Peptides against a protein of PDB entry 6DSZ. Designs and how they scored, part 19

Target 1, 361 residues: chain A of PDB entry 6DSZ
Amino acid sequence: NYVVTAQKPTAVNGCVTGHFTSAEDLNLLIAKNTRLEIYVVTAEGLRPVKEVGMYGKIAVMELFRPKGESKDLLFILTAKYNACILEYKQSGESIDIITRAHGNVQDRIGRPSETGIIGIIDPECRMIGLRLYDGLFKVIPLDRDNKELKAFNIRLEELHVIDVKFLYGCQAPTICFVYQDPQGRHVKTYEVSLREKEFNKGPWKQENVEAEASMVIAVPEPFGGAIIIGQESITYHNGDKYLAIAPPIIKQSTIVCHNRVDPNGSRYLLGDMEGRLFMLLLEKEEQMDGTVTLKDLRVELLGETSIAECLTYLDNGVVFVGSRLGDSQLVKLNVDSNEQGSYVVAMETFTNLGPIVDMCV

## One batch from the design tools (peptide; aimed at target 1 L281 L314)

Design b1_p12_6_s3 (made by RFdiffusion4, then SolubleMPNN; from b1_p12_6, 5 letters changed)
Fold by OpenDDE base, seed 1:
Structure b1_p12_6_s3 (fold): chain B 361 residues (1-361), chain A 12 residues (1-12)
Amino acid sequence: as target 1 above (361 residues)
Amino acid sequence: SRLEEALRELEE
């Protein structure tokens, strides 16, 4: 009896770093189709802690820390629209992943968006936002005592949202999104009223951005605002300041993922379709009044990796490169470049055996 | 370089 050990998924479709197992532990969480792998980041490398099977492909995986929580909670949304909030509990050697809340957020009516599922969490943990269907923005209010994830929809006039994020430092939850209409691509903001279940006018908009603007990065304070990444340009806007760069190097391949390095949003990692790893740097200018403003944006080539589906900075210049198309990697960013001008060294490679076809028998 | 400075800060 050959127990065909069902090959575990090896293709990575999401990764996140945070403090999930404890307040002190740094964790790497990796989504591989229906599997969630939990690691502790140590000086010796990644220590596996738990693997969790999900009842569906993980479409969204985000860590968040509500006020009063000592560690992060995990929001997961599956491709079948099952939502849950998970908590890690350990009692001695016993490890439990507890579902604090769950719900199905599928709508009976709506066109699934062609750009797939987007899930975002308000930085102040007031709500979860979901772009599941064209012309709808779903809101899940975050309530500590609610075991049932209830959602409502707000109608979006903008039918073709490309990407959306919650902004930082907003009195009310505020989304920033890139959308496409017949006139091109644009950036808009909306405030989300939980009380009235409607959008209010946001702080700013930018019409006629780059035609291939594809990603929004919400920038933390003190900078605030958002970065918009296109094929040819990277732009910053915060309502008061606009800055754009068009580094020729990004035209060679499409940037497909990003990850924030610094809590203050001074540095980001960018990955493109050729497996090039970049650092996006926000250069600050300190004004006489102590306010910090963005002086410039810079993009620097770090080196080459596997083609990233997702990136996450761990610590000490270590980056996890989650790859769907190739082998995932743990890489080190070095201060000094090698003879080829690369600052990237592969520390560990995780073999990708290809897509696991979950044959539902 | 500014990049090298930025990378050095990651090791601190």
Scores: peptide ipSAE 0.500, ipTM 0.938, DockQ to the pose 0.828
OpenDDE base, seeds 2, 3, 4, 5: peptide ipSAE 0.483, 0.484, 0.490, 0.490; ipTM 0.935, 0.934, 0.935, 0.936

Design b1_p12_6_s4 (made by RFdiffusion4, then SolubleMPNN; from b1_p12_6, 5 letters changed)
Fold by OpenDDE base, seed 5:
Structure b1_p12_6_s4 (fold): chain B 361 residues (1-361), chain A 12 residues (1-12)
Amino acid sequence: as target 1 above (361 residues)
Amino acid sequence: SLLEEALRELEE
C-alpha cells in the first residue's frame, strides 16, 4: 500500500488581494484546486498565515467589503456549486475561518456554459451574480442576517455570454457583458432588479464589437463604464464616451487575464498566453467643471513572466503572477528597464509540479 | 515616458 502522500496542488487557478485577516493587513489569497492559501504581504515578502481545505475545486474567489464591515469577506464558489462567505477570525494564536453563509446554487436544469463559471460581486455589495448556465443569470442577494445563501435565476435572452461584470457607480446593480449571437459579438448592459427579480434596460449597449472580444473590465469612478478586451482591440465605453485602440503588440498573443492596479482604475495589468505582461493606462482629462473624462488608452509592454492564469497587484510595484501551466512568481516592476528592455524582475518563484496524475493503481 | 512615470508612482 504505497500511501502516495497526495502532494499538495501547486497549480494556481485564482488569486486575490485585499484585507481579509485584518483591516490593516494586506493579504494575498491563492486558490490551488481545493486549497486556499492565505498570506500576509510584508516588506520581507509573503508570510503564510493559514491554509484552508475546501469541499471542492475553487471556481470563484472574490473579496468584498459590505457596508459596516471593518475587513473583507471572502466569497467562494466551488466547481460543484457550493457557495460560501468566509470571515477570518483570530483570537490570540487561534485562527478560525468562519462560514458566515453557505448554500448550494446548482440548478437541476441548465446547460453549463462552455466558458465555465463566472462569479461577480456588485461593488456596493448588494448582490452576487453568477453565470453558471446558458440563458440564466443567478443572483444571490447579500443579506447580513442570512446564513443561507438563497439564489434566484433571471432569464437571459443572450444565451452565449462570454464575460460579465458589475459596473461601478450605478444606482441599481448593473451588469455589463459580452455575448455572442449569429451576427457576432456585442456588449450589453442590464440593471438587475432584486425586487422584481428581472432585468431592466441598462444605460448603454455596443453592438458589433470585435469578433474575439473576450473580457470585460468594470472601471471605477470617476471614469466609470467598462473596458472590452479583444484579440486586436481594446475599447472603452461608459455610455457617453467611446474610445478604441488597436495596438499591434496585442495581436501577437491573446490577453487572458487582467488586474486593476489603482483603486480609481487608471492602470491595469494584462497578461497574455505567451507570458507577456502589459500595463494598460487610462489617461485622464480634467474638464472645466471638475469632471474627469478618459482622454486616451495606452498599452505598454512591461516584460515577460510565467503564463498567468491570474494576476494581482500587491504593493510597491510587486505583482503576484499566478500560473497554472508554469511556476507562479512574485515579480517587481522597476522604473528603469534592463538591457533587454524589460521592467519585470522575478523576486520569487513558486515551483509548479504540474497536475499530479492520480495514477490510480 | 508615460510608462516610467506610471511605474515611479507605484513606489510612492
Scores: peptide ipSAE 0.535, ipTM 0.944, DockQ to the pose 0.883
OpenDDE base, seeds 1, 2, 3, 4: peptide ipSAE 0.525, 0.527, 0.511, 0.524; ipTM 0.942, 0.942, 0.940, 0.942

Design b1_p12_7 (made by RFdiffusion4)
Pose (drawn by RFdiffusion4):
Structure b1_p12_7 (pose): chain A 361 residues (1-361), chain P 12 residues (1-12)
Amino acid sequence: as target 1 above (361 residues)
Amino acid sequence: SRNYTPMEELAE
């Protein structure tokens, strides 16, 4: 027999922003399935540079540039457990994606968990963290000689884990995650020590959270902490400081995705399965000592995009809506809600043949 | 450089 592709996969599973082509090159990297698309934000709009194709299903796609690098290094993990670090190199008149490092990190003894694979990267590029199998948190230290991507497993007493994030602004690598056991589910803190290959007691107390907490947000440096998005209550956790708001405006649909807008983290974008687009706010309270603190949380609806699996703010009040169940599109957010109450205006839609359920000729 | 002004004025 023989199989050919009549149409590339059009559903968008992942999208990230960063400086990948050069410095201050606003790149939009869109993950379909086995395809990877790279764009440069120009005055025209989204203009591509190179659409590559891998021999794997892109499951983790994150950007970073470690200590003393020219441009961001891209990291990709295949669902069959192929890890690689890439680098856009336009040294010549052509384009080559050099593979700085690669290595298969499958464990012969783990069970894939509900909520699938999670790939997290340290705030200061100390290591790559993986959550492939239940009870096994895998660490991949980041240096130069680790070109044959080596790795080691730590053990995780917390068996059922929902979402994991690296916390900003800590003494060393620290992890914040939501896990489940009997008696509801909780949030616990750990420290990753890649010198002893163990877990140390985390920065702050284990808190009880909402029963349906589904997302953890890494809050940037000026504030620090973690934002946990459940079904009905949006909570902020940072040591002893704790804030939460529970607008009934949210419970109608589960919040699925989030995206950081400002570098400060004062503004966030949220998405419903009903197709909504929220703005999560962390309002400031600059005090007498020239320091900045955080006072409250406020969520107010912006309008509605399509159902988003990925979410990314690009530039000049524009957000790329990566849709898996429908057409992905480009959106302009305006201060003046011109028509009705939707601060959202569609600019460009991308044909997505979506989940093909049935068909005929 | 990136422009955050429309988002700052929208959050007001």

Design b1_p12_7_s1 (made by RFdiffusion4, then SolubleMPNN; from b1_p12_7, 5 letters changed)
Fold by OpenDDE base, seed 4:
Structure b1_p12_7_s1 (fold): chain B 361 residues (1-361), chain A 12 residues (1-12)
Amino acid sequence: as target 1 above (361 residues)
Amino acid sequence: SLNLKPVEELAK
């Protein structure tokens, strides 16, 4: 009996940072197919805390903190539409991952979307939104008093959603999404009414964005609004202000992932298909009334890493580069460039053993 | 309507 110790998956398909183990701990959570790895970020590096086997391939992994919670909860959705909300509990040396809620969110009718599963959480933790099928937006209300999470669908007229996020600073939960129709790609917003279980008109729209607009970044206050990333352009819109840049450097390779560095949304990491790491900078202008507005967008090439599937800024210029195609890395961002003009220094590399091809011999 | 049930209620 050769117990082929099934080699643990090494390819990273998602990562998130937050305060999952405690309010004070900074955690890195890494999704490797069906495996969730939980680390504490320390001055000495990543300390492993727990590994969790999931009931399927992790498709969505998001940390969120409902009001009244002392630490973040974890939302996971699998590729087979199994959803759960997880809590970390530690009692002395005993570590438990508690499932607060679970269920299957699969619909009997619907075309699975070509851009895959999208899961998003309202910044105010009012709901989870799921784009699973064309023409449907699933809502999971996050009501404190209701132990039963009752999901419902809202019909979405836009059948080909490319990406979607919840916006910040909205009185009602508001989604911003890129969609494609026969006329091109567009950005639209909708308010989500939990009471009426319908979409209301959102605060703004932007028709005819770049043809290859692929990602939405929700920008926190004070800027608000969203960044739309394309192949050739990066645009910002918040309803009142529009700004677009087309830096030639991003045309060389498609940007495929992003991560917010600053809590106020002043900086974002961008990764492309060649493993180039960029910083997107939002320059602020303070108005005489105290209103902060976006002055300019700027993109800087930081250096080269493994091809990122996901990025997360940790602390002190340390970034985790989660790679599916290559080795994952911890890298340090320096203020000064090296002799080659790179601001990136590899600190640690995590070998990706590739897909375990079950060679059925 | 899909009901996400808390695990604690399933064990009872």
Scores: peptide ipSAE 0.027, ipTM 0.522, DockQ to the pose 0.013
OpenDDE base, seeds 1, 2, 3, 5: peptide ipSAE 0.018, 0.013, 0.021, 0.011; ipTM 0.512, 0.389, 0.577, 0.420

Design b1_p12_7_s2 (made by RFdiffusion4, then SolubleMPNN; from b1_p12_7, 7 letters changed)
Fold by OpenDDE base, seed 3:
Structure b1_p12_7_s2 (fold): chain B 361 residues (1-361), chain A 12 residues (1-12)
Amino acid sequence: as target 1 above (361 residues)
Amino acid sequence: SLDLSPFDELAK
C-alpha cells in the first residue's frame, strides 16, 4: 500500500491580507489550488493558524467587512462556481471555519469568458459582482441573514470585458471596467440597481484607452476614480480629472498584478512578468477648498522578486509575493537601496514544487 | 526614498 502522501500544493494562485481571525490580528491568506492557508502576521514572521481544504480550485478570494462586523469575512468562489462566505471562529483552542452562506452561481447558458473568472466586492459591501460569462454581470446581494447566496444576472452590452472593479465613494454600487470592441479598448462605468436589476449610466467613461489596457484599480477616497494599467501607459480617471503617464520602464514587461499599500490609495505595488516589483505613487495636490486631487503619477522600480501571480503588502515594508511559476517570497522593502540599486531584500522563500495536477482518479 | 514610516505598527 503506497500511501502516496499527496504533496500539498505549493503554487500560489491568490493571496489577501486583512483581519480574518480577529479584529486585531493581521492575517495573510494564501490560496494554493484547492487549499486555503491562514497565517497571522507577527514580528517574527508568518505564524500558521489553519489550513482549509476547499471543494475546488479557488478562483476568487476576497476579504470584506460588512457594516457591523468586527472582523473580515472571506468570500471564495471556486472554478466550479461554488461560492461561499466564510467566518473564522475561535473558542479557546478550537478553531472553526464557519460557512455563513453558500451557493452555486453557475449558469446553464453563457459563454465562459476567456479572461477567466472575475469576482469583486463593493467597498460598502452592498453586493458581490461576478464576471463569469461574456455579456453577463452576476450580482450577489449581500444580506446578513441570507444563508443561501442568491444571484441574478444583468446583461452587459460589452461582450469582451477585460477587467472590472467596484468604485469607491459612490452612492450606488458602481462598476468600472475595461472592455474591447472592434474600435479598441475603452473604459466605462455603470451603476448597479439592485431594485431594478439593471445597469444605469455611470458617472464617466473614457473611450480609446491604450490597446493593451488590462487592469482596473479602484482608488479610494479622497482621490476616487480608477487607475487603468496598460502595457505602455498608466492612466487615472475620476470623471473630473484625467492623467496619463507612459514611463519607459514599464514597456519592458507586462504588469500582471497589483496591490494597494496605503489605505487612502496613495501607493500601489505592481508586479510584471519578469518579476520586477514597482511602486506606483499618486502625488497629492490639496486644493484651497480642502479637496485632494491627483497632481501626478510616478512609477519607481523597487527591485526583483519571483514572478508574482499576486502581491500583498503586509506591514512594516514587508510584502508577500505569491508565485505560481516560482518560489513565493516574503520580501522587505527598504528605504535605502543596496549596492545594486534594489530596495527589495528577500526575507523568506517558500519552495514551489510545481503544479500538482489533480489527477481525478 | 520610500517613506515606509507609516507602517511601523508591527513594532508595538
Scores: peptide ipSAE 0.025, ipTM 0.606, DockQ to the pose 0.091
OpenDDE base, seeds 1, 2, 4, 5: peptide ipSAE 0.018, 0.018, 0.015, 0.018; ipTM 0.606, 0.623, 0.421, 0.574

Design b1_p12_7_s3 (made by RFdiffusion4, then SolubleMPNN; from b1_p12_7, 6 letters changed)
Fold by OpenDDE base, seed 4:
Structure b1_p12_7_s3 (fold): chain B 361 residues (1-361), chain A 12 residues (1-12)
Amino acid sequence: as target 1 above (361 residues)
Amino acid sequence: SRDLSPFDELAK
């Protein structure tokens, strides 16, 4: 019996940064198919803490901190619609990943969306939203005492949702989404009523966005609103202010991932299909009344990395580049460019052995 | 106003 030690998956399909092991620790969590890897980010690099096997391919992985929690909790949804909320517990040298809540969120009726599973968490931790099926938005109310993740569906008139996020700074949980209809792609917002289990009219909409608008970034306060990333354009909207840029440099390759650098949403990393790494900059203008508004958007090319499936800014200009197609990397952002004009230096490379073709011999 | 740099210190 050759126990072929099943090679551990190396392709990264998700990554998130937060404070999962403690309030003070900065963690990097990496999803590799069914495997969750937990690291502590240190000055010396990534320190492995724990590996967790999941009962399915990780489709959604998000950290969130409910009110009164000292550290982040982890929401995971698998491709088989198993949802769980995980908590890290350490007692001396014993490390336990405990399931605080779980549930299966599969529906018996519905067409699985072609753009895959989307899972989002309200910034105020009121609910989790799931786009699993066309014409449905699933809501999981977040309650501290609930060990069973109960979900309900709200009918979504927009059948072809491209991307969706919860907005920041909303009195009620509010989603912003890009959708496609026969007339093109559009952005719409809805408030989510937990009480009535329905959508209410959101604060704003933007009809006829770029035809290839593919990503929504929710911008935290003080800016609020959302960024819409297209193939040729980047737009900002918050209900009161609209701004669009079309930097020629992004036309060369489609932006496929993003990550917020600053807690206030002033900077975002962008990765494209060619492995180019960009910084999106939100330039602020302070009004006489003390309000902060978006003055301008700027995109700067930083350099080239492996083709990112996901990006996470860690600290001190260090970025984790999670790659599905290539080697994942830790890269350093430098103030000064190298001789090639790149601001990106690879610090560490994690070999991607590719998909383990289970050759059933 | 100083333009925001990609490399400005993150708020610690």
Scores: peptide ipSAE 0.226, ipTM 0.770, DockQ to the pose 0.131
OpenDDE base, seeds 1, 2, 3, 5: peptide ipSAE 0.042, 0.009, 0.013, 0.015; ipTM 0.513, 0.479, 0.490, 0.520; seed 5 fails the geometry check

Design b1_p12_7_s4 (made by RFdiffusion4, then SolubleMPNN; from b1_p12_7, 5 letters changed)
Fold by OpenDDE base, seed 5:
Formats: sequence, structure tokens, C-alpha cells
Structure b1_p12_7_s4 (fold): chain B 361 residues (1-361), chain A 12 residues (1-12)
Amino acid sequence: as target 1 above (361 residues)
Amino acid sequence: SLNLKPFEELAK
């Protein structure tokens, strides 16, 4: 009886930063296939707190703070469409992960989307949105008293959604998405009516974006709007203002992940398929009326890391680089470059043992 | 230096 001690998965497929264990603790949460690792970020480094086994591969992992909650809750969706909302509870030395709500959100009919599962949360915590199947947008209303996650579908006319986010600062929950049709790729917005269970016309659209536009970043206030990342260009649109840049440096490799550095959305980390780490900067202009508008966009090369599947800024210029293909890293962003012109220094490396080959014994 | 102990060393 070879007890193949199933090596724990080491490949990272998601990471998120927030306040999950307490209001005061900064946490790093790491998804490794069916495992969730919870760390506290300290001045001395990452302190592991809890590992949680999930009933399936984690496909979506998002922290959110409903009104009246003192700390973040965790939304998880598995690749088999099991959804849950988790709460961390500690009583002395006893640590419990409590399921606040759960449900299965699988549809009997639908084509799974080729770009995989997308899960997003409204910034005001009114709903969760799921793109699971082509031509459908699934909505999970967020209700405090609901232990059973009930979902409904809204039909999308746009069959080929590439990426989708909820926008900030909207009176109604509003999605912004990149989609492809026979004419190319486009950006569109919809308001989501919970009452009528339908889409209303959103505040803006942008037809004929770059052919390889692949990511949407929702920008918080005061800027609002969205950033659209392509192969050759980065664009900003908020309904009133449009800006586009085409820095030659981003053409060399496809940007595949991003993370917001500043709460106000002034800086974003970008990672590409070669492990290059960039900073996207939003330059502000203060108007005479006290309004803040976007003046310009800049991209700066910071250095190289492992190929990021996910990025998350922690604190004090420390970034977690979650890698599926290589070793995950903690890296420090420095103000001054090293002798090689890099602003990135590896602080710690987490060995990736590669895909667990399920040796079917 | 962030001394990140692997999870396996903490279960001990």
C-alpha cells in the first residue's frame, strides 16, 4: 500500500489582500487548487494562520465588506460551481471558518465560456456577478439574512465576453465589459436591475477598441470609469473623458494580471507573460472646482519576477507574486534602481513543485 | 528579512 502522500498543491491560481481575520489584521489569502492559505502580513513577514480545504478547485476568490461588517467576508466559487461566503472567527486559540451562505450556481443549460469563470462583486456589495456561460450573466443578490445563495440569470446579447467588472460610484450596480463580435472587440456598460432582473443601458460604450483588448480594471473614485488593457494599448474611459496610450514596451509580451496599489486608483501593478512587472500610473489634474480628472497615463518597467498568475500589493512596497508556472515570490519595490536598472528585489521565494501528476495508481 | 516558514513547519 503505497500511501502516496498527496503533496499539497504549490501552484498559485489566485491571491487577494484584505482584512479577513480581523479589522486590524492585513491578510494575504492564497488559492492553491483546492486549498486556501490564510496569512497575516506582519513587519517580520507572512505569518500563516489557517489552511482550509475546499470541495473543489477555487475558481473565484474575492474579499468584500458589506455595510455594517467590521471585517471582510470571503466569496469563493469552485470550478464545479459551488459558491460560498466565508467568515473568519477566532475565539481564543480556536479558529473557525464559518460558512455564512452557500449554494450551487451551475446551470443545466449553457456553454461554459472559453475564457473561463469570471466572478465579480459590486463595490457597494449589492450583488455578485458571474460570467459562467456564454450569453448569460448570473446575479447573486447579497442579503445579510440569506444563508442560501440564490442566483438568477440575465441574458447577455453579447455572447463572447472577454472580461467584466463592476464600476465604482454608480447609483445602480453597473458592469463594464469587453466583448468580441464579428466586427471586433468593444467595451460596453450595463446597469443591473435587481428588481426587474434585466439590464438597463449603461452610462457609456466604446466601440472598436484594440483587437486584443483583454482586461477591464474598474477605477475607484475620484476618477471612476475603467481602464482597458490590450496588447498594444491601454485606454481609460469614464463616460466624459477618454485617454489612450500605446507604450512600445508593453508590445513585447501580453499583460495577464493586474492589481491596484493605491486605494484611490492612482497606481496599478501589471504583470506580463515574461514575468515583467510594470507600474501603471494615473496622473491627476485638480480642477478649479475641486474635481479630480485624469491628466495622463504612464507605464514604467519596474523589473522582473516569476510569471504572475496573480499580483497583490501588501504594504510598504511589498508585493506578493502568485505564480502557477514558476515559484511564487515576495518582492520589494524600491525607490532606487539596482545596478541592472531594476526596482524589484526578491525577498522570499516559494518553491512550486509543478502540477501534481495524478498518478492514477 | 521576512522569515516565512513553510506551512508544514508550523503544524509541528
Scores: peptide ipSAE 0.024, ipTM 0.602, DockQ to the pose 0.027
OpenDDE base, seeds 1, 2, 3, 4: peptide ipSAE 0.021, 0.021, 0.022, 0.024; ipTM 0.678, 0.603, 0.520, 0.687; seeds 1, 2 fail the geometry check

Design b1_p12_8 (made by RFdiffusion4)
Pose (drawn by RFdiffusion4):
Structure b1_p12_8 (pose): chain A 361 residues (1-361), chain P 12 residues (1-12)
Amino acid sequence: as target 1 above (361 residues)
Amino acid sequence: SALQKALEEMEE
């Protein structure tokens, strides 16, 4: 027999922003399935540079540039457990994606978990963290000689884990995650020590959270902490400091995705399965001593995009809406809500044949 | 409002 592609996969599973082509090259990297798309934000709008194609299902896609690098290094993990670090290199008149490092990191003894694979990267590029199998947190230290991507497993007493994030602004690599056991689910803190290959007691106390907490947000350096998005209550956790708001405006649909807007983290974008688009706020309270603190949380609805699996703010009040169940699109957010109450205006839609349930000729 | 302020700062 023989199989050909009549149409590339159109559903968007992942999208990230960063400086990948050069420095201050606003790149939008869209992950379909086996395809990877790279764009440069120009005055024209989204203009592509190179659409590559891999022999795997892109499951983790993150950007970073470690200590003393020219441009961001891209990291990709295949669902069949193929890990690689890439680098856009336009040295010549052509374009080549050099593979700085690669290595298969499948464990012969783990069970894939509910909520699938999670790929997290250290705030200061100390290591790559993986959550492939239950009870096994895998660490991949980041240096130069680790070109044949080597790795080692730590053990995780917490068996059922929902979402994991690296915390900003800590003495060393620290992890914040939501896990489940009997008696509801909780949030616990750990420290990753890649010198002894162990877990150390984390920075702060283990708190009880909402029963349906589904997302953890890594809050940047000026504030520090973690934001946990559940079904009904949005909570902020940072050591002893703790804030939460529970608007009934949210419970109608589960919040699925989040995206950081400002570098400060004062504004975030949220998405419903009903197709909404929220703005999560961390309002500031600059005090006498020239320091900045955080006072409250406020969520107010912006309008509605399409159902988003990915979410990314590009530039000049524009957000790329990566849709898996429908057309992905481009959106302009305006201060003046011109028509109705929707601060959201569609600029461009991308044909997505969506989940093809049935068909005929 | 608070939202309009946040959006104004975003456009800057």

Design b1_p12_8_s1 (made by RFdiffusion4, then SolubleMPNN; from b1_p12_8, 5 letters changed)
Fold by OpenDDE base, seed 2:
Structure b1_p12_8_s1 (fold): chain B 361 residues (1-361), chain A 12 residues (1-12)
Amino acid sequence: as target 1 above (361 residues)
Amino acid sequence: SLLERALEELEK
């Protein structure tokens, strides 16, 4: 009886930050294949709270706070299309992870998308959107009392979706997505009607974006709109304003992940395939009428880290770098650069032992 | 710089 002590997975494939354990606690949640690790962020570092085994590889992990909830709930989708909404409950020293809702969202018919599973949540928590299959957008309505996650599909004319997000500040849930057709890559928006189970025309579109446009960032109010990240350019569009930058520094390596630093969407962390960490800055202009408009975009190199699969800003200039290919890191952003011009200092390193090759011996 | 100001604001 070889008790193969199954080594715990160490490669990070997702991370999120929010208030999952309580309204007051700042949490870091880390997905490592089938494992979910829950930490509390403290002044002393990451305090482990709970590890949870999932019934499959985590493909989507998102925190959201429905109206009337005191703390965030966790949406998880596995690679086998098992969806759940999880709640943290603590009663004295007893810690439970409660399944509020669950369901399987697999379709019998559909081509799984080559770019994998995308899961997004409407900022107003009206629905979850899933891009699982080409030509389909799956919607899970968020109803408080529904223990069974029911989904429906809307046909998407755009067969090759690269990335998709819900926009902020929209009366109806509105998606913004990058797609590819024979003419190139484009950005489009759709309103999602829960009632009619269809798309309506969205507020704006941008045809013929950069050929390698790969990421959509939904920008909160007061700016609204979206940032589109490519290989050579970063663009902003909100329906009224368009702004593009092409900083030469981003051309050297593909940006692969991002994270919002602050609630107002003025700052974002960007990570590339070489482990470079950037700050994207949105400069505001306040108009005489009190409206805030985007004045400029700027990208600044912060330093180098492990190659990020995911990034999350925690607090006080501390960033978690979740790495699949290398060691994950907790890093500090400093105001002053070091002798090499880096603003990044590694605080803690989490050894990645590599893929658990299930050697079926 | 703008970056330095942005970084200073993270410590507040």
Scores: peptide ipSAE 0.470, ipTM 0.932, DockQ to the pose 0.905
OpenDDE base, seeds 1, 3, 4, 5: peptide ipSAE 0.446, 0.432, 0.445, 0.452; ipTM 0.921, 0.918, 0.922, 0.923

Design b1_p12_8_s2 (made by RFdiffusion4, then SolubleMPNN; from b1_p12_8, 5 letters changed)
Fold by OpenDDE base, seed 5:
Structure b1_p12_8_s2 (fold): chain B 361 residues (1-361), chain A 12 residues (1-12)
Amino acid sequence: as target 1 above (361 residues)
Amino acid sequence: SLLEEALRELEE
C-alpha cells in the first residue's frame, strides 16, 4: 500500500488581494484546486498565515467589503456549486475561518456554459451574480442576517455570454457583458432588479464589437463604464464616451487575464498566453467643471513572466503572477528597464509540479 | 515616458 502522500496542488487557478485577516493587513489569497492559501504581504515578502481545505475545486474567489464591515469577506464558489462567505477570525494564536453563509446554487436544469463559471460581486455589495448556465443569470442577494445563501435565476435572452461584470457607480446593480449571437459579438448592459427579480434596460449597449472580444473590465469612478478586451482591440465605453485602440503588440498573443492596479482604475495589468505582461493606462482629462473624462488608452509592454492564469497587484510595484501551466512568481516592476528592455524582475518563484496524475493503481 | 512615470508612482 504505497500511501502516495497526495502532494499538495501547486497549480494556481485564482488569486486575490485585499484585507481579509485584518483591516490593516494586506493579504494575498491563492486558490490551488481545493486549497486556499492565505498570506500576509510584508516588506520581507509573503508570510503564510493559514491554509484552508475546501469541499471542492475553487471556481470563484472574490473579496468584498459590505457596508459596516471593518475587513473583507471572502466569497467562494466551488466547481460543484457550493457557495460560501468566509470571515477570518483570530483570537490570540487561534485562527478560525468562519462560514458566515453557505448554500448550494446548482440548478437541476441548465446547460453549463462552455466558458465555465463566472462569479461577480456588485461593488456596493448588494448582490452576487453568477453565470453558471446558458440563458440564466443567478443572483444571490447579500443579506447580513442570512446564513443561507438563497439564489434566484433571471432569464437571459443572450444565451452565449462570454464575460460579465458589475459596473461601478450605478444606482441599481448593473451588469455589463459580452455575448455572442449569429451576427457576432456585442456588449450589453442590464440593471438587475432584486425586487422584481428581472432585468431592466441598462444605460448603454455596443453592438458589433470585435469578433474575439473576450473580457470585460468594470472601471471605477470617476471614469466609470467598462473596458472590452479583444484579440486586436481594446475599447472603452461608459455610455457617453467611446474610445478604441488597436495596438499591434496585442495581436501577437491573446490577453487572458487582467488586474486593476489603482483603486480609481487608471492602470491595469494584462497578461497574455505567451507570458507577456502589459500595463494598460487610462489617461485622464480634467474638464472645466471638475469632471474627469478618459482622454486616451495606452498599452505598454512591461516584460515577460510565467503564463498567468491570474494576476494581482500587491504593493510597491510587486505583482503576484499566478500560473497554472508554469511556476507562479512574485515579480517587481522597476522604473528603469534592463538591457533587454524589460521592467519585470522575478523576486520569487513558486515551483509548479504540474497536475499530479492520480495514477490510480 | 508615460510608462516610467506610471511605474515611479507605484513606489510612492
Scores: peptide ipSAE 0.535, ipTM 0.944, DockQ to the pose 0.903
OpenDDE base, seeds 1, 2, 3, 4: peptide ipSAE 0.525, 0.527, 0.511, 0.524; ipTM 0.942, 0.942, 0.940, 0.942

